# Ledger of designs, part 219: peptides against a protein of PDB entry 9GMZ

Target 1, 343 residues: chain A of PDB entry 9GMZ
Amino acid sequence: TGFPLELLTRPATERLAYFENYTVAHPRLKEVYEILMRTIAEPAGASFIFVYGASGVGKTTLRLRVEQKLTELALPKLESDRARVPVVGIEAIAPESRYFNWKEYYTRALITLEEPLIDHKFDYGVRGISRDNFGKINVESKVVAPALRRALENALIHRHPDVFFVDEAQHFGKVASGYKLQDQLDCLKSLANMTGILHCLLGTYELLTFRNLSGQLSRRSVDIHFRRYCADSPEDVQAFKSVLLTFQQHLPLAETPNLVDHWEYFYERTLGCIGTLKDWLKRVLSDALDREATTITLKDLQKRALSVAQCQKMFKEIQEGERQLSETEADVQNLRSALGLGA

## One batch from the design tools (peptide; made by RFdiffusion4, then SolubleMPNN)

Design b2_p22_7_s2 (from b2_p22_7, 13 letters changed)
Fold by OpenDDE base, seed 5:
Structure b2_p22_7_s2 (fold): chain B 343 residues (1-343), chain A 22 residues (1-22)
Amino acid sequence: as target 1 above (343 residues)
Amino acid sequence: LAAERARRQAYLAQPITSDVVE
């Protein structure tokens, strides 16, 4: 099983697009996907889902796969309910200023929610929000953040998505004080409560600070840890090698490269993060296609690898996140033991 | 936004998952 051999006769752009679009269903992705889908179907009174893990672990891939599945499951109902949007997903943007730009957030959310495919024009009751001839939302610069919030609340209520995704959600935390982070969480909590829409925040281990700051959010949230593969686990090493084997079969090159024999080097430069691995291989594939090469070499890999300094920085951030989670798990076990509940 | 929409449309056209080959 591998890439369609017909791709070898296709343009480099099509070959690269095939690999970009290819997703390995690796064990950690599958596990988190199943937990997330179940939680969306049965939130049990939760208003938030937090999905946290290392940068490059594959959180965006997870989001997109869940969006795809929720859309597929909703198709039969969308024929009768043309106003419904099954899922909405946005990426949070790092603020250029010390303050999160809520106006930009609400604008992006509205634009994403009101895709041109929706036949039913909804009037948001806000002056300066219009649709062009293609159904695209235009927001005038004069529209203030509170008005955009009301428009988004009304749109979310009218469209009734099963979940609202916010990717790179750690950018909510990029404020100069922990107090400002609490205000942002209270704002998100208010939006979820006013609309009745489940929110899923995906991000780095910096999202753990969100959970710790709001004892009220922790009671209304489900936490999902998207773990990397660890080199100290034989099972994780085997899963990582299996992913390399799958990728080598799906690189649209005339000669199948041997990636598996270099698994230690791939692990060193990805820290067991499959998204980082895929992005690395995509860069290497792009270079190979530009040269009309038949395969990729170790030299091609080395040219596009993350630096040791980048890997060391990323690894420190991962270790701190994993440590915080391990301490939390130990605290829960200690609490259970102290309550006379079995550990 | 256009690039994100294009990515979403391209993503919807793909198989949901590709199995890991052992």
Scores: peptide ipSAE 0.013, ipTM 0.368, DockQ to the pose 0.129
Fold by OpenDDE base, seed 4:
Structure b2_p22_7_s2 (fold): chain B 343 residues (1-343), chain A 22 residues (1-22)
Amino acid sequence: as target 1 above (343 residues)
Amino acid sequence: LAAERARRQAYLAQPITSDVVE
């Protein structure tokens, strides 16, 4: 089943929005989704979940789908418990300074957690945090980071989400020294411990540095590797082609483009990352709609493709991350062998 | 060079439509 044909008579904005909102349930996304949902339901004493993978693999899509599902599952209970928020998700911002902006992080977390639709109001115990007439949280500039932390702790305890998502969490690691990174990890750990709320950090392979720095975090964390599709795997190539076929069917154009025949070019410029693919196709679709085109061409694709130099850089970063994981797996195997547990 | 460039441009300008209207 493709896109609704009625979209062809609809405005370009609606056609684009359809494609933007469309999600392909590809094998890796489904696998990671199932693992993540299970881990959230039964964390087994874990305080953290780490979801790591290449930039553009689809981590944000995963988060949004889990948030949607957790919200859906909680709806019957939320009728009786109007204070509860089933899930909260934020994106960590890259610090402009040498230091992570905790004040901004806590503010964004509070604003996101305290959705205007939440009828049940509570006191944050901090002066300068209020709701406006629309129920939106306002944080005064005078509120300092330690006070915002206490407010977030109180809000998390009161709202009791099943999980707190932090997307682009590698930005916590962008500190000038390993000592500062440890302090940030201890801060996150303290927040999770004080609130009893499970934290899920999604990010690039730079998150692996977090795992290695805290043996205590490692004991209380579940790791989920969101792998890209690899061209050396026939199964992965078939999955990637199937994703292209699905996108082909869901591009709201009068003439269905044959994306599958160009799979190698799509792979070359996405490195097997479905998020990168979707974003590329969105740009191309937008250009096609602006021109009132009936289909897309290779020229249209090339106009919006990542450059070879960008792909080469991204691929090096992926290879380094995959190498670090392979070394970790080898280390585990070596440890198992040394313990007499066998391969 | 001009002819090869023109051929390449013509190839790139071709619609990537599927013959299989599913």
Scores: peptide ipSAE 0.008, ipTM 0.298, DockQ to the pose 0.019
Fold by OpenDDE base, seed 1:
Structure b2_p22_7_s2 (fold): chain B 343 residues (1-343), chain A 22 residues (1-22)
Amino acid sequence: as target 1 above (343 residues)
Amino acid sequence: LAAERARRQAYLAQPITSDVVE
């Protein structure tokens, strides 16, 4: 079934909000969702989960769906344990300087963990951390990063989430030296070990650098590759066309646009990344609604498409990430061959 | 070149509506 037809009589803001909130449950998203949910339920001694894939593949959508499901599953237990938070999710900020701002990271994590609606007020044991009259955490400027870390450790232990999500986690790697990156990874490892809380880092293929830096992290990590759809796979092409058909049916326009017949153009400008596709269609829908248009045109698509130069840059970054993963698979095969385990 | 550009612009300006599969 398509969008609710009553939306055609609603304001442009409601029509756009419908499409924004709509999520296509495409095959790759379902697969990664199931793997991630299983890994969270049974981490088997892992302290970290790495979810990596192309920019715009849909990692944030995956996180939000897992957060929603973990919250839903926890609701019956939360009635008895009002101190528990089922899941915590933050987005890592790109450092403005050569140094990662741990003070800001810890502050954001604390603010997200300690929702105003939690009846059970926790004393952080740190001077300068308080709740305002609305229950929102306030951190005084004088509070130093080590004190915020201790507050976060205590809060994580007390709230005991099933997982701590960090989206855009490649921003930890935007440090000028490998030593500083190792120190940051050791800091995260220490936080996970001290709290006993499973950490899930979602990001681009730049997260693969974290695998290479610490053999100890590799022993306690689970890796999940969120792949794009590839045009060289007939199954992936069919899945991508099915996503286009679904979006076509869920664009709240009077005349249903034919997106499927233009699948090659959509693929060219999204590289098989469904998040990039959704964002593109959202921009085009917004423009169409602003014009009170009954449908969209190829000109409308072209106006909001990524440039060829942008697509070429993104494709090079994807190819490098996919190459690094393929080399890792080849290294496993080479290791097996070297061990006398037949290929 | 001008005529080809004009044809391309006219094509791009067309609605991309799906035929209602009755």
Scores: peptide ipSAE 0.024, ipTM 0.398, DockQ to the pose 0.019
Fold by OpenDDE base, seed 2:
Order: C-alpha cells, then structure tokens, then sequence
Structure b2_p22_7_s2 (fold): chain B 343 residues (1-343), chain A 22 residues (1-22)
C-alpha cells in the first residue's frame, strides 16, 4: 500500500510531513527493536545498554519507536500512577570545551522528565529549580552541577522510567584523555546505580571506547550492534532494495519514481544506512514539492546526494568501527579456545 | 528544547505506520 492519494491535493508542507513521519520497518531496525525492547523488559541486572552503529543507520528512529512503544504500554498504568514517566530520552550535546557540561546534561534531563501531562509537581529538593505556570522547569544559573545531579536522581527515582535514553552518547567520549573519560563513565554508572534506572546509550562506533575503558561497565552492560546493510550480502541487498521499493511507494508524488532500478547508486551514496537514505529522499522530495513536480528524476537525486569524498570519509569511519567489533568477536573466540571451550 | 519537545510529542502522537517489508 502506498501513500494516501488524498495527499496529492494537500499543501506541500503536509505532503513533506507525511514522508518525514513515515518509518520503514526494515529488517535490521525490527531486529534491533526487538532485542532492545526485550532487554529493557528483562535487563537481567544490567545497568547499561549500548546501541552502536554507523551515523545515519537509524539509531534515533529506533529510540523514538521504542519511546513510543514504552509510552503506549505504560498508558494503562499511568492512569493509576500519575507520577510515573515511562521513558526519558535526551540527546548528548557535543562539548564546546574540553570539559563535558554536566550542568547542561542534568538540566536537559530534568526538563525532559517534566512532561506537561504530569500533574504531580515533584519537589526536587533543590533551591533555584522552579516551574512556570506551564510546568516548564527553570534552573537558575546559581544552581551547581552536584545539586542538579541530586535533583535528577530524585526525579528519576520518583518517576521511575523503564529506560533512560542518551542519543549521540559518543559525545561523552570527546572529552580529555584517559582519567577524565573514566571519571565520566563512573559518573554515569553512579547515576544508574543510585537511581536503579537502566541507561541506554546510543551512538557511533566511538562508544566502543567506553566499553573497553571499564571492565565493570562491560560486566553490567548489554551490547547491541545496529549494523548497516552490506552489499556483499545478497540478503542485505534484497532488504535494501525492499526499503527503496517502500520509499518509492510512500513519496507523495503524482508519478511513482523508480528508485529500485538505481539501487547501486543509492547504496554508493548511503553506504547501506537507511537514515542517510531517508534524509536524502526528504531533501529531494522537498525540492520536487517546491517546483510542483509530478515525480523525481536521477538528476534531482544527484543534486542532493552526498559527495564521493563525504561517502569515502564515512566509509572509513564505518570500516574502523566494524573492524574493532570483528576483533572483539575474535578475542571472545580466542578466550573460549584458551578456556578449552570448543570453537 | 521547546521545538524538540514539540517534535517529539508530535512524533509520539503519530500512528505507527509499520509496513513490515516482508
């Protein structure tokens, strides 16, 4: 089934919004979604989930779909427990300085925990945190990071989300060398332990550095690799073509474009990353709607494609991440062999 | 933050159109 044909008579803004909001349930997204949902339901004493994969693979889409599902599942319970927040999701901001801004992190987390639908005004026990008439948290500049941490700990305990999501979590690692990175991981670990809230860190392969730095985090973490589609796998190529077929059916244009016949070009410029593909098609659709075009052409695609140089850079970053994971799998196999566990 | 929150709320309000590509 394609897009609703009524959209062809609707404004360009509504047509674009339809495509922006449309999510293809592609095999890897579904697989990672099921693993993540199961792990959130049964963390088995884990304090952390690491979801790592290429930039543009669809990690933010995964997060948002899990947040939606956890909210849906919690609705019947939220009627009786008005203090509960089913899920919290924030994006980690890249530090402007060599130091991670924990004050900003805690402030953003607190603001995100303050859902307007929560009638229950929780006292954070910290002076300089107020709420406006709309329930929006205001944090005075004088409030220090340790006080904001205590406020967040209390809020997380009281609201008891099933999971705390941190998107772009590799930004925690962009801070200064060795010891400071360990201190940040210990800070996150302490927050998870003090609150009893499961943390899910989503990010690029740079998250693997976090896994390797703390043998204690590795013991209490679940790892989920969100893989891209690989052109050397016939099954992955077929899945990628199926995604293109679905997108061509859901582009709200009068004439359905043939994207599938150009699958190699789409693969070349997305590296098998569906988020990158969707963002590309969104830009092309926006241009087509602005021109009141009936379809999109290869020329329209080429105008909005990533450059070969950008793709080469992205591919090197992917290959390095995939290599590190392959080495880790080999290390596990070597460990098993060394333990006398058969290969 | 308000725009991100509004986008998130709008996203959460949207029906899950899961065309499972078989």
Amino acid sequence: as target 1 above (343 residues)
Amino acid sequence: LAAERARRQAYLAQPITSDVVE
Scores: peptide ipSAE 0.023, ipTM 0.495, DockQ to the pose 0.100

Design b2_p22_7_s3 (from b2_p22_7, 13 letters changed)
Fold by OpenDDE base, seed 4:
Structure b2_p22_7_s3 (fold): chain B 343 residues (1-343), chain A 22 residues (1-22)
Amino acid sequence: as target 1 above (343 residues)
Amino acid sequence: LAARRARRAAYLAQPITSDVVE
């Protein structure tokens, strides 16, 4: 089934919004989704979930789909517990300074956790935290990071989400000279312990540095690798072609583009990352709609493609991350062998 | 070189439409 044909008579904004909101349920997304949902339901004493993978693999899409599903599943319980928030998700900001801005992190977390539509208004007990006329949280500049942390701890305890998502979590690794990444991990660990809330950190392969630094986090963490599609795997190539076919059917254009015949070019410029593919097609669709075009051309694709130099840089970063994971798997195998356990 | 560039430009200007009406 393709896009609703009625969209062809609708404004460009509605046609673009349809494609933006459309998610391909590709095999890797389904696999990681099922693992993540199961882990959230049964964390087995874990305080952290790490979801790592290439930039543009689809981690944000995964988060949003899990947030949607957790909200849907919680609705019957929320009728009896109006204070509860089923899930909270934020994106970590890249620090402008050489250190992570915890004040901004806590502020964003509080703002996201306290949706305007929450009937039960919580008092944070912190001066300078208020709600506007719409019920949105406002944090005054005078509120210091330790006070914001206490407010967030209290809010998380009171709202009791099933999970707290932090997207782009590799930004916690940006530490000033003289500070230890360990201090950031201890801060996150303390927040999870104080609240009893499961934290899910989504990010690039830079998150692997977090796993290696804390033997205590390793005992309380579940790792989920969100893999890209690899061109050396026939199954992965077929899955990637199937994603292209699905996008082809869901581009609201008068003439259906043949994306599948150009799969190698799409793979070359996305490295098997479906998020990168979606974003590329979104840009191309936007350009086509702006021109009132009936279809897209290879020239249109080329205009919005990542450059070869960008792809080469991204591929090196992916290869380094995949190498680090392969080494970790080898280390586990070596450990098993050393313990007298079969490989 | 000019003929190769022209052929490449012509190829890139072609619609990537499917012959299959879905």
Scores: peptide ipSAE 0.000, ipTM 0.272, DockQ to the pose 0.019
Fold by OpenDDE base, seed 1:
Structure b2_p22_7_s3 (fold): chain B 343 residues (1-343), chain A 22 residues (1-22)
Amino acid sequence: as target 1 above (343 residues)
Amino acid sequence: LAARRARRAAYLAQPITSDVVE
């Protein structure tokens, strides 16, 4: 089944919004979704979940689908417990300076956690934190980071989310020194311990640096690798072609484009990352709708494709991340062999 | 070189519709 044919009579904005909101439930997304949902339900004493994978693999889509599902599952309980928030998710901002802005992080977390429509407004116990007439959190410039942290700790304890999501979490690692990175990890660890709230950090393979820096974090963390599709796997190639077929059917154009026959070109310019593929097709669809075109051409695809140089850079970053994971697996095998556990 | 560029341009300008599977 394709897109609703009624969309062909609708404005370009509605057609584009349909495709933007459409999610392909591809095999790797389903697998990681099930693992993440199970881990959130049964954390087994873990304080952290790390979800890592290539840029554009679909981590934000995964987060949003889990947030939606956790909200749906919590609805019956929220009728009786109006103070509870089932899930909170933020995106970490890249630091403009050599220092991570904790004040901004805590402010954004508080704003996201304390929805304007929540019936029971919480007193933060901090001067300079208020709600406006619309129920939005306002933080005065005079409020210092330690006070915002205490406010967030109290809010997390009061709201009791099942998980706290931090997307683009590799931005915590963008600091000038290893000591400052350790201090940041200790800060996050302390927040998780003080609140009892499970934290899920989603990011690129740069999150592997966090695993290597703290043997204590490794004991209290669950790791989830969100893999791309690999061209050397027949099953992965078939899954990637199936995603192309699904997108082909869900592009709201008068003539259905044949994306599947060009799968190698799509693979070359996405590296098997479905988020990169969706973003590319969205740009091409937008251009086609602006021209009132009935379909898309290879020229249209080429105009919005990542350059070969960009793909080469991205592929090098992926290979380095995959290598680090393979080394970790080899280290486990070496450890087993050294312990006399048969490989 | 001009003829090769023209052929490439013509190929890239073609619709990639699913109905072209004769």
Scores: peptide ipSAE 0.007, ipTM 0.309, DockQ to the pose 0.018
Fold by OpenDDE base, seed 5:
Structure b2_p22_7_s3 (fold): chain B 343 residues (1-343), chain A 22 residues (1-22)
Amino acid sequence: as target 1 above (343 residues)
Amino acid sequence: LAARRARRAAYLAQPITSDVVE
C-alpha cells in the first residue's frame, strides 16, 4: 500500500500536503496513544498527565491524534450539548522575556476554546473580551492576567473538555531569577482544581524538573514516557526500518526511493525520533517537488540533514533525560525490594 | 490563523492512522 497514484498528476502543494498530513502508526506512538486515551477516559483522580520525550519524537502528532479521536467520540453528545467542547489544545510559547507570559497563555487558551463554530455564545463578564461577527474572541490589550484567568476558568467550566492539552510545556520552566518553577505548577494546579478539567502537559525531558519539584503534583499526575527508538535494541531497529519502509511508500514521487538501505544514516541524523525523520523527509520532498524530480537521492537527503553538531547536542539532552528516568526506575525497584515487594 | 484552521480541519478529516507499521 502506498500513496494514491493520482497525486502524481496533482500540484506540488497537494502532493506536499498529503505527506504533511500522513501519519505512520509506529509502535511507540501506538503505545503512548493507547495509554494516553485510557488515562483521559479514566484519570482516577489525577489532575495532570505529563507526556515527556525527546524533541522530535512525535508529541505534537500524538496530541493532534488524541484531539481528533476525542472529537469523534464526542460528536453524538455534541448534538444535544452544544455548549460542550470535547478537547482543547494549545502550544505554550517561549517568552520573549525571561518570564512566562500568563496573559498570552490565557488569551491563547480562550481563543482556542471559543472557536467560531460554537453556537452558544458565553458572556465571560469581563470588559474588553468580545466576539466579532464570526464569533472569534478578541481580547483588548487593557485586560489584565487575573481577569483572563477568571474568564478561562468560567469558559472551561462551561465547555467542560475531557482534557486540556498544553504542548511545548517545558516553556513554563522559563521563570525569572527568584521565581520558582513550583509557582508556575501551583498556578496550573489551581486552574485544574478550580475547573475540574484534566490537564495534559507535553514536552521535552525538561518536564522532569516539574515532576521532581512538586511532590503534590506527582501524587495527582500520571507520567507517560514517549521513548525514541534505540539502535542497541534489535526490535527498535526493526521498527525504525519499518517506519522508513512506510515513508518511502508514501512519498508522492514517480519512483519509490530506497530509504531502508540508508537506515543507519537516517538513524544517525534523527537519533530514532520519528518526528525529526518526518520533518527531514518533508524538506527533501519539498525540494524534489520544486525541481519536478522523479525521486530523491542521498545528495538530496544530505542537503537537508541536521548537522552532526545539532545531533550531538540533541543526543546529550536525550541521554540526560533517559539517565534521570533510569535512576527513577531503579529507585522504585530499590524501594519495592526494601518493602519486601518483588521487583 | 486561517491556514492553521484549514490545517486543523484537514487533519481532523484524516484517519487517526494512515498506515500501521507491521
Scores: peptide ipSAE 0.007, ipTM 0.390, DockQ to the pose 0.114
Fold by OpenDDE base, seed 3:
Structure b2_p22_7_s3 (fold): chain B 343 residues (1-343), chain A 22 residues (1-22)
Amino acid sequence: as target 1 above (343 residues)
Amino acid sequence: LAARRARRAAYLAQPITSDVVE
């Protein structure tokens, strides 16, 4: 299967939009998707799900696909329950300061939760929260963080989403002291407990620091490792090549580029992260479409590739995360052995 | 409101996975 050939006669914007909206169902994405969907359906008393993996592995794509599926599954119930929002997803913003901006977080969560399309309007009883003529939530600057928290708690209870997603959740960890990080985790835990809403934090391996700091969160969390493809695994290399082949077939160009023959170069500059690969190909496709080119070349790829220095930095961060997980697995095995539980 | 409804409808109309890599 390839792109619709009719796209070759369409504007560059439509061709680019096709590729942007295209999602490769690669093995790791499918695996993590199934685990996440099952965990959301049966949280078994968990208050948190942690989805961690390399930057650009595809966590945002995973989130969006789960949000879509949860919305689809909820549609029949939403006809009768007009107050319900099936899922909420936000992206955490990197703080400009060394402190996480809770006011901004609560505001963004409220704005996202209060979709203008929801027929049942809720009054939070908080002065300075209003709706515009389009039904969008407006939060006045005078509204303080504790009031926004109460508003969000009430909103989450009233809208009752199956899960609350926070993407780029490692940004919660950007705090000046370990003490402040614990306080932030306790705030998140309190929000989940007070609302009864399952929270899913998606982020880099920096999320492991959060898990390790709160033994209480660990007891109420499910961990999902979204692995990259590893070049030392023949199966992972084959899966990565299959992804390249699929992207090759779905680039809306007159001449199909040979991406597979360059798999090592693609691996070198993506570290086996499919999101990084897709973003790279999107940039290259955009350039090709702007030039009305029939195909893409290695030179076109090179112009939009991450630098070797960027890849080396990202790889060090990945290796540290993978090492920490491997050590944790070894510690579990050692504990099991020490307990007389067979390996 | 209409534009947001259209965007939501378009989002929901997207296939969860466009292609399965075996």
Scores: peptide ipSAE 0.007, ipTM 0.398, DockQ to the pose 0.111

